# Designs tried in a protein design run: peptides against a protein of PDB entry 4KTY. Part 85

Target 1, 266 residues: chain A of PDB entry 4KTY
Amino acid sequence: YVLNDIGVIFYGEVNDIKTRSWSYGQFEDGILDTCLYVMDRAQMDLSGRGNPIKVSRVGSAMVNAKDDEGVLVGSWDNIYAYGVPPSAWTGSVDILLEYRSSENPVRYGQCWVFAGVFNTFLRCLGIPARIVTNYFSAHDNDANLQMDIFLEEDGNVNSKLTKDSVWNYHCWNEAWMTRPDLPVGFGGWQAVDSTPQENSDGMYRCGPASVQAIKHGHVCFQFDAPFVFAEVNSDLIYITAKKDGTHVVENVDATHIGKLIVTKQI

## One batch from the design tools (peptide; made by RFdiffusion4, then SolubleMPNN)

Design b2_p16_3_s2 (from b2_p16_3, 7 letters changed)
Fold by OpenDDE base, seed 1:
Structure b2_p16_3_s2 (fold): chain B 266 residues (1-266), chain A 16 residues (1-16)
Amino acid sequence: as target 1 above (266 residues)
Amino acid sequence: KKVYLPSSGLSAPIEV
């Protein structure tokens, strides 16, 4: 989880699982220096740099460019004219070295690119880390632990009212650490995510969230456990928005989200 | 809503 410099990232769809190689390059020249530079740009206090909880949380914020001119700019609109298409990246090294050289956010990333760069960052700093892929990944935007799908009276989706979304797949990271700030048993793997999805206490960041806590339905523990829980275990709530402004729950699907969660055992 | 093209390998929101 620390020494492997090449990995495999799962992507695609649940019925067409694909893999891509990713070079983490945590031992390449300038990469550790760049990871330290990222923490400097975050203005991270020296006393926190030895704490994997603080480091992983800062990393989740800084690997994305939002809020703080961090490492990567995301793009999902298929317009990549001012940078590199997300699919063209093969590893973290070129991205991190470009960031260090230019001192500007690098264009462009999607979830696996964010996860790849974040994995390098964590491993460089001695934090065991792996990439996780979730198929049918939910994005809950109002922290209610469900996907609210609004329908017109004719049964078509009302895209104006529907703010929540389900992604074909999403990649994030798990980082290994103790959690002395949580009850006993909730250490070990922690979900952390650098893909800019939701605001967490003023910044686009996510985690560390205890995987053990989430697996047992405990979402009351820091950080961002409700959001991570929703990604893997949201119910789809189909709501008909009537012309008179009333809402009626038409159906509930508890089987759609989180159909497969996979990670490479390394 | 953006339609996912499977051949691209891109992440995308899907219809449910």
Scores: peptide ipSAE 0.451, ipTM 0.807, DockQ to the pose 0.256
Fold by OpenDDE base, seed 2:
Structure b2_p16_3_s2 (fold): chain B 266 residues (1-266), chain A 16 residues (1-16)
Amino acid sequence: as target 1 above (266 residues)
Amino acid sequence: KKVYLPSSGLSAPIEV
């Protein structure tokens, strides 16, 4: 994983899986220096820079521009007039070098761009990392481990009440590390995500969350295990909001979220 | 169904 400088990212739809090439370029000139600069901008203590738990958590915050003037500005409104459209990027190198030279956030990214840049950051610092794509990826907004879909009495979605959402696909990273802060057996792959989705203890960041913990429903383990669990395993709860303020559960779908999770083998 | 109509390959919220 660490040695691969070119990758494949899965995207598209579950019934029409697509791939895009991504150049990580972790060995190109200036990239290591930029990764060190990112940690400097985060004001990360030197003592923490050897700890993959701290490094991956800081990286998840700093690859996005929110809170800390990090690397990438996200945009999902199809308006990219003040930067580069997310689809125009082919690798991490130009983004990271632009960030280093301008010292300002680079516009624009979406999940695979965030994941691509974050993968470069992790690999550059010697952390084994890969990109994971989840089709029908849930975004739990209220940390209740379910997707609450509110319906009007006519069956239409109440957009005002419905805060949770589902991505057609979402990309994040898995980083390999030991977890001495967790019980034995919960090291290995850790989910980390730099796409700014939810606030985690004051910053838009996510992880590291133990993949083994998530697989076994151990959502109490740090960091952000409830959110990552919901992304891959939340139930859809269809709720009719009655005029009297009561809620009636109309349907539950336990199969919709996380229909396919894929990653490159190497 | 996508809530937004992004170009092919973009991520977007979908109707469920």
Scores: peptide ipSAE 0.386, ipTM 0.799, DockQ to the pose 0.286
Fold by OpenDDE base, seed 4:
Structure b2_p16_3_s2 (fold): chain B 266 residues (1-266), chain A 16 residues (1-16)
Amino acid sequence: as target 1 above (266 residues)
Amino acid sequence: KKVYLPSSGLSAPIEV
């Protein structure tokens, strides 16, 4: 998890699982220096740089450009006129070196690009890390632990009534660390995500969230456990919005989200 | 919502 400089990222659909190679390049010239520069740009105290909890949380913020002019600008609109299309990247090295050279956010990334760069960052700093792909990944926008799907009275989806969305797939990272700030047993793999999805206490960041806690339904533990839980285990709530302003729950699907979570085991 | 193109390899919101 630290020594591998090339990996495989899963993507596509649950019924058509695809893989892409990704060069992490954590040992390439200038990459460690760039990771240190990222922490410098974050104004991270030296005392915190030895703490994987703080480092992974800062990394989750800084790998995206939001809030802090971090590494990558996301784009999901299929318009990449001012940079590189997300699919054109094959590894972290060019992205990180461009960031270090230009001192400006690099365009553009999507989830696997964020996860790839973040994986390099973590591994450079000696934090065991892997990429996780979740198929049918929920994005809970209102922190209610459910995926709201609003329907018109005619049964058509009204996409204007919620910002909740289900993604074909989403990639994030798991980082291995102890969690002395949590009860015993909730160390180990921690979910961390640098794709800018939701604001977490003032910044677009996510984690570290205890994978063990999430697996056991413990969403009360820092950081961002409710959001990560929702990504993998939200119920789909189909709600008919009536003309009179009333909402009626028409159906609940507890089987759709998080159908497959894939990661490399070694 | 954007129409997901499976062949693109891009992440996208899907209709459920």
Scores: peptide ipSAE 0.479, ipTM 0.806, DockQ to the pose 0.259
Fold by OpenDDE base, seed 3:
Order: structure tokens, then C-alpha cells, then sequence
Structure b2_p16_3_s2 (fold): chain B 266 residues (1-266), chain A 16 residues (1-16)
């Protein structure tokens, strides 16, 4: 999980699982320097740079350009003017070296690009890391641990009221570390995500969240466990918003989110 | 605005 410089990322649909190769290149010239530069840009204290909890949290913030002029600008509108389409990237090296050279965010990424670059960052710094893909991944934007789908009286989705969304697939990272800040048993794999989805205490970042804690329904532990839990286990709540201002729950689907979570076993 | 393109291999919000 540290020494592999080439990986496979799962994507596509749950019924049509696809794989792409990704070159992490954590040992390539200039990559370690760039990872250090990223931490410098984050103004990360030297004493924290050996702590995988702090490093992974900072990395989750800095791999995206939000808030802090970090590495990658996301784009999901199928318009990639002034940059490289997300699908054109084949590895982390060119992205990181461009960032280091230009000192400006690189355009453009989507989840697997963020995850690929973040995986390089983690591995480069000696943190065992892997990419995970979740099919039907929830994006809870109001921190209520459910996906609220608002419907018009005619049954169509009310896009104005519906803020939550479901990704066809989403990629994030798991990083291996001890969690002395958590109860015994919640070390090991920690979910971390650099795709800018939600604000976590003032920044677009996510994790580290204990995978073991989440699997056992413990969402009270730092960091961002509720959000990660929601990504993989949210219920879909279909709510009819009536003209009189009343809301009626029409259906609940507890099976839609997190249908498949895949990672390469190496 | 995010657009779902099933054949593109891109990530996108989907209708549920």
C-alpha cells in the first residue's frame, strides 16, 4: 500500500464496473518535494508532519483548490475550458509537478483524480493508502444522515428544495493509521476524502474517519464520521412538498445508497 | 451545473 506506484481505480456503474490504471509516482523526482510544498502552503506545523492524522486531514483539504489554493480544481459541468479534462489524466505526477511549478491550482479533476493525487500524497509521506469506490454514493449537504428528495405534487423532483444528491460513483481514500485519539479498536483504515463536497469546520475536507467505527454505527468520533457514514448508508427519503407548505413522506429507500464499495487488494 | 453522462465514465449526480 506504500510501495506500489501504479494502481487501479474502479469507476463506472454498479452493473458495469470499469477500471482505469493510475500512476501514483510517489517515487518520481520532485514528487516528495511537492508534497512537502503542499504542507508548506497549508502552513502545517513541523511537529504535525509526522502525525498521519494531521497529515491526512491537511491533505484532504489541500488536494482540492477550495479555501486554500490547493492542488486541483474540480469540474463536473462537462466544460473544461482553461485546463485538462478530468478523463485525460493518467496519473498524479504531471498534476503535482504542474502545481509545484505554477504555484496555482491545476484544472481539472473529478473524484478519481482527487483520490489519485491524494493517494500519491499519502504514500509519498509513508502513509499506507488505497482508493475506494462507492457506487451510489450519497452527498448529504445538511448533515442529517439521510438523503431528502423533495417531490412536487405531480411527483417530479423539486430541484429547488432538493439539495442532497447521489453520485453514480464516488472515489475517496482510506489511510492506515493508529488512532490514539479514539477508543481502542478504531485504528486501522481511516476514510479521507479530498474531493470538495462539504465544509468541515471551515474547510472543504473530510476525515480521517474510522472505518471500523462507521461500520459499527459509531458516528460520534472525529473526523467527519457522519458525512462518511451518510455516503455509504443514507436512506433516501422521498418527501412531497405540498403547496400549503406541508411535507409528506411518500417513500423511504434504505437499499439504494452504497450498493457496492470496491478497492484494489494489493 | 453537474450533468450526468453515463457513457463518459465521469462522476455525476444521478436521478434517484
Amino acid sequence: as target 1 above (266 residues)
Amino acid sequence: KKVYLPSSGLSAPIEV
Scores: peptide ipSAE 0.381, ipTM 0.801, DockQ to the pose 0.242

Design b2_p16_3_s3 (from b2_p16_3, 7 letters changed)
Fold by OpenDDE base, seed 4:
Structure b2_p16_3_s3 (fold): chain B 266 residues (1-266), chain A 16 residues (1-16)
Amino acid sequence: as target 1 above (266 residues)
Amino acid sequence: KEVYLPSPYVAAPIKV
């Protein structure tokens, strides 16, 4: 999980799983220096740089450009006029080296690009890390641990009534560490996500969230466990918005979200 | 009933 510099990222759909190669390049010239530079830009205390909890959380924030002029600008508009389309990247090296040389955020990324760069960052710093792909990945926007789907009276979806959404797939990272800040048993793999999805205590970041905690339904543990839990286990709540303003729950689907979670065993 | 879930973003095709 630290030594492999070439990886596989899963994407596509649950019924059409696809893979792409990604070069992490954590041993390439200038990459470690760039990772240190990232932490410098984050103004991270030297004392915290040896703590994988702090490092992974800072990395989660800094791999995206939001808030702090971090590494990657996300874009999903299919235009990408001022940079490189997310699909054109084949690895982390060019992105990180461009960031280091330009000292400006690199355009553009989507989830697998964020996850790829973040994986390099973690591995460079000696944190075992892997990329995880979740199919039917929920994006809970209002922190209610459910995926709200509003329907018109005719049964059509009204996407304007909620910002909740479901990705056909989403990629994030798992990082291996002890969690002395959590109860015994909740160390090991921690979910961390650098794709800017939701604000976490003032910044677009996510994790580390204990995978074991999530698996056992413990969403009270830091960091961002509710959000990660929602990504993999939200119920779909179908709500009919009546003309009179009344909301009626028509159906609940507890089986749709998180149908498949995959990672490469390396 | 089939319901198409909204996405905040339109994913770009991945070149493989």
Scores: peptide ipSAE 0.032, ipTM 0.592, DockQ to the pose 0.184
Fold by OpenDDE base, seed 3:
Structure b2_p16_3_s3 (fold): chain B 266 residues (1-266), chain A 16 residues (1-16)
Amino acid sequence: as target 1 above (266 residues)
Amino acid sequence: KEVYLPSPYVAAPIKV
């Protein structure tokens, strides 16, 4: 989880799982220097750089360009005129070296690119890390632990009211660390995500969230456990907005989200 | 190999 410099990222569909090779290159020339530079740009105190909790949280913020001119600019509109299409990247090295050289965010990334670069960052700094792919991954937009799907009276989706969405797949990272800030038993794998999805206490970042805590429904533990819980466990709530202003729950689907979570074993 | 891009969607009742 630290020494492997080539990995596999899972993607595709739950019924047609696909794999993509990704070169992490954490031992390549200039990569460690770039990771240190990233923490410098984040103005991270030296005293915190030995704490994997702080490092992973800072990394989740800095691997994306939002807020802080971090490493990668996300783009999902299928128009990548001012950079490299996300699908063209094969590893983290070129991205990180470009960031270090230009001192400007690199264009463009999507979830697996963010996860790949973040995995390099974590491993480079000695934090065991892996990429996790969640199929049918919920994006809770209002932090209520459910997918609120608003319907018109005719049964069609009300796109104006519906803010929550589902990814067919989403990639994030798990980092291994102790969590002395949490109750006993909630160390180990921690979910961290650098894809800019939601604002977490003022910044686009996510985690570390205890996988064990989430597994047992403990969403009150820092950081961002509710969001990560929602990604893998949210119920779909279909709500009809009536003309009289009332909302009626038409259906609840507790099976749609998080059908499969996959990671490379070694 | 082509990479299937992640696709956001809103689940419809009929799809569930």
Scores: peptide ipSAE 0.319, ipTM 0.779, DockQ to the pose 0.142
Fold by OpenDDE base, seed 5:
Structure b2_p16_3_s3 (fold): chain B 266 residues (1-266), chain A 16 residues (1-16)
Amino acid sequence: as target 1 above (266 residues)
Amino acid sequence: KEVYLPSPYVAAPIKV
């Protein structure tokens, strides 16, 4: 994983899986320097830079521009007039080098761009990493491990009350590391995500969350296990908001979220 | 090569 500088990212739909090539370029000139610069901008202590737990968590924060003028500005409104459309990027190198040169966030990214750049960052620093694509990926906004869909009495979605959302697909990263901060058995692959989705203890970041812990429902383990768990396991809860202020659960769908999770095989 | 941008959505409810 560390040695591969070209990868494949999965996207599209469950019934129409698509792939795109992505050049990570972790060995290209200036990339390591840029990764070090990213950690400098994060004001990361030198003592922590050898710890993959700290590095991956800092990376998840710094690959997005929120909070700290990190690498990439996200945009999902199909208005990209002041930068490069997310779909135009083919690799991490140009993004990272632009960031290093301009010392300003680069426009624009979406999940696969964030994941691509983050993958470069991790691999460049010697952390085995891969990109994971989850189809029907939940975005839980209130950390209740379910997707609350509020309906009007006529059955239409109440967009004002409904804060949770589902991505047709979402990309994030898994990084390989030991987790001495967790009980034995929860090392290995750790979910980390640099796409700015939710605030995690003061910053838009996510992980590292033990994949093994998530698989076994141990959402109490640091970091952000509830959020990652919800991305792949949330039930859809359809709630009718009555005019009198009462809520009635109309339906529960336990099959919609996380229908397929894919990553490049070695 | 067709590239699809991620699109957030709310699933349509299925009535019981």
Scores: peptide ipSAE 0.025, ipTM 0.608, DockQ to the pose 0.140
Fold by OpenDDE base, seed 1:
Structure b2_p16_3_s3 (fold): chain B 266 residues (1-266), chain A 16 residues (1-16)
Amino acid sequence: as target 1 above (266 residues)
Amino acid sequence: KEVYLPSPYVAAPIKV
């Protein structure tokens, strides 16, 4: 999880799972220097750089450009005129070296690109890490652990009222570390995500969230456990918005989200 | 290489 410099990322659809190779290149010239530069740009205290909890949280913020002029600019509108289309990247090295040389955010990334670069960052700094792909990944925007889908009286989705969304697939990372800040048993794999999805205490970042805690329904533990829990386990709540302003729950689907979570077993 | 982009959507009930 640290020494492997080439990986596989799962993507596609749940019924048509695809894999792509990704070169992490954590040992290539200039990459370690770039990772240190990223932490310098984050103004991370030297005392914290040896703490994988702090490093992974800072990394989740800095791999995306939001808030802090971090590494990658996300784009999902199929307009990539001022950079490289996300699909053109084959590894982390070119992205990180461009960031170091230009000292400006690199355009453009999407979830697997963010996850690839973040994986390089973690491994380069000696943190065991892997990429996880979740099919039917929920994006809960109001932190209520459910997908609120508002419907018109005719049964069509009310896009104005509906703020929550679902990705057909989403990639994030798991980093291995002890969690002395949590109860015994909640160390090990921690979910961390550098794709800018939601604000976490003032910045677009996510994690580390204990995978063991989430698996056992403990969402009260830092960091961002409710959001990660919702990504993999939220129910769909279908609510009809009546013309008179009243809301009625029409249906609940507990099977749609998180149908498959995959990672490479090394 | 064929690359599938992630796509955000809002799930809707199956209409009978």
Scores: peptide ipSAE 0.322, ipTM 0.781, DockQ to the pose 0.137

Design b2_p16_3_s4 (from b2_p16_3, 8 letters changed)
Fold by OpenDDE base, seed 4:
Structure b2_p16_3_s4 (fold): chain B 266 residues (1-266), chain A 16 residues (1-16)
Amino acid sequence: as target 1 above (266 residues)
Amino acid sequence: KKVYLPSPYVAAPIEV
């Protein structure tokens, strides 16, 4: 999880799983220096740089450009006029080296690009890390631990009534560390995500969230466990928005989200 | 009933 510099990222759909090679390049010239530079840009205290909890949380913030002029600008508009389309990247090296040389955020990334770069960052700093792909991944926008789907009275979806969404897939990272800040048993793999999805205590970041805690339904543990839990286990709530302003729950689907979670065993 | 869920952030990687 630290030594492998070539990886496989899963994407596509649950019924059509696809793979993409990704070069992490954590041993390439200038990459470690760039990772240190990232922490410098984050103004991270030297004392915290040896703590994987702090490092992974800072990394989740800094791999995206939001808030702090971090590494990657996300874009999902299929235009990409001022940079490189997310699909054109084949690894982390060019992205990180461009960031280091230009000292400006690199355009553009999507989830697998964020996850790829973040994986390099973690591995460079000696944190065992892997990329995880979740199919039917929920994006809970209003922190209610459910995926709201609003319907008009005619049964058509009204996408304007919520910002909740379901991804066909989403990629994030798991980082291995002890969690002395959590109860015993919740160390090990921690979910961390650098794709800018939701604000977490003032910044677009996510994690580390204990995978064990999430698996056991414990969402009260730092950091961002509710959000990660929702990504993999949200119920779909179908709500009819009546003309009179009332909301009626028409159906609940507890089986749709998080149908498959995959990672490469390396 | 089949419902199509909005996903403004989803784009499958293009094979290049």
Scores: peptide ipSAE 0.105, ipTM 0.638, DockQ to the pose 0.230
Fold by OpenDDE base, seed 2:
Structure b2_p16_3_s4 (fold): chain B 266 residues (1-266), chain A 16 residues (1-16)
Amino acid sequence: as target 1 above (266 residues)
Amino acid sequence: KKVYLPSPYVAAPIEV
């Protein structure tokens, strides 16, 4: 999980799982220096750079360009003007070296690109890390641990009221570390995510959230456990907005989100 | 019924 410099990322759909190779290149010339530069740009204290909790949280913020002119600009509009389409990247090296040389955010990334670059960052700094793909991944925008899907009386989605969304797939990272800040038993794999989805205490970042805590429903454990829990286990709540302004729950689906979570075991 | 939610690349239909 630290020494492998080539990986496989799962994507596509749950009924048509696809894989793509990704070159992490954590041992290539200039990559370690770039990872150190990223932490310098984050103004991270030297005392924190040996703490995987702090490093992974800072990394989740800095791999995306939001807030802090971090590594990658996300784009999902299929235009990609003045940059590289997310699908054109084959590894982390070119992205990180471009960031170091230009000292400006690199365009463009989506979830697997963010996860690939973040995986390089973690491994380069000696943190065991892997990429995880979740099919039917929920995006809870109001931290209520459920997907609120608002429908008109005719059954069409009310796009003004519906703020939550579902990714057909989403990639994030798991990093291995002890969690002395949590109760015994909640160390090990921690979910961290550099794709800019939601603001977490002032910045677009996510984690580390204890995978064991999430599996056992302990959403009170830092960091961002409610958001990660919702990604893999939220219920779909179908709500009809009535003409009189009242809301009626029509259906609840507890099986749709997080149908499959996969990662390379090597 | 089909409900369409935002997703990567193309909106994903959800069966209701």
Scores: peptide ipSAE 0.039, ipTM 0.672, DockQ to the pose 0.515
Fold by OpenDDE base, seed 5:
Structure b2_p16_3_s4 (fold): chain B 266 residues (1-266), chain A 16 residues (1-16)
Amino acid sequence: as target 1 above (266 residues)
Amino acid sequence: KKVYLPSPYVAAPIEV
């Protein structure tokens, strides 16, 4: 995982899985320097830079521009006039080198771009990492481990009440590390995500969350296990908001979220 | 019932 500088990212739909090549370029000139620069911008203590837990958490914050003028500005409104459309990127190198040169966030990214750049960052720093794609990926906004979809009496979505959302697909990263801060058995792959989705203790970041812990429903373990759990396991709760202010649960779908999770095989 | 939620590039319809 550390040595591969070219990868494949899965996207599209469950019934129409697509792939795109991505050049990580962790060995290209200036990339390591840029990764160190990213940690410098984060004001990360030197003592923490050898700890993959701290490095991956800082990376998840710094690969996105929110809070700290990190690497990438996200855009999902199909307006990319002031930068490069997310789909135009083919690798991490140009993004990271532009960031290092301009010292300003690079426009624009979406999940696979964030994941691609983050993968480069992790691998460059010697952390085994891979990109994971989750189809029908939930975005839980209130940490209740379910997707609350509020409907008007006519069946249309109440956009004011409905804060949760579902991505047709979402990409994040898994990083391999020991977790001495967790009980025995919860090391190995850790979910980390640099796409700015939710605030985690003051910053838009996510992870590392133990994949083993999530698989066994241990959402109390740091970091951000409830959010990652919800991405792959949330039930869809359809709630009709009545005019009188009452809420009625119309339906519960426990099968929609996390239908397929894929990653490149070795 | 059809519910439309945000997704990358396209809105995803969800049927009840």
Scores: peptide ipSAE 0.039, ipTM 0.663, DockQ to the pose 0.486; fails the geometry check
Fold by OpenDDE base, seed 1:
Structure b2_p16_3_s4 (fold): chain B 266 residues (1-266), chain A 16 residues (1-16)
Amino acid sequence: as target 1 above (266 residues)
Amino acid sequence: KKVYLPSPYVAAPIEV
């Protein structure tokens, strides 16, 4: 989880699972220097750089460009005129070296690119890390642990009222560390995510969230456990918005989100 | 009821 410099990322759809190779290149020339530069740009205290909790949280913020001119600019509009299409990247090295040389965010990334670069960052700094892919991954924007899907009376989605969304797939990272800030048993794999999805205490970042805590339904532990829990275990709540302004719950689907979670067992 | 939401990579709505 630290020494492997090439990996496989799962993507696609649950009924059409695909894999792609990704070169992490944590040992390539200039990569360690770039990771240190990233922490410098984050103005991270030297005392915190030895703490994997702080490092992974800072990394989740800095691998995306939001808030802090971090490494990657996300784009999902299929128009990538001012950079490189997310699908054109084959590894982390070119992205990180471009960031270091230009000192500006690199365009463009999507979840697997964010996860790939973040994996390099973690491994380069000696934190065991892996990429996880969740199919039918929920994006809960109001932290209520459910997907609120508002429908018009004709059954079509009301896009103005519906703020929550679902990805056909989403990639994030798990980092291995002790969690002395949590109860015994909640160390080990921690979910961290650098794809800019939600604001976490003032910045677009996510984690570290204890995988063990989430598996046991504990969402009260730092950091961002409710969001990560919702990604894998949200119910879909279908609500009809009537013309008179009233809302009626039409259906609840507890089986749709998090149909498959996969990671390479390296 | 067919409900479609945004998705990554393919940039196409998914049915939920």
Scores: peptide ipSAE 0.046, ipTM 0.682, DockQ to the pose 0.382

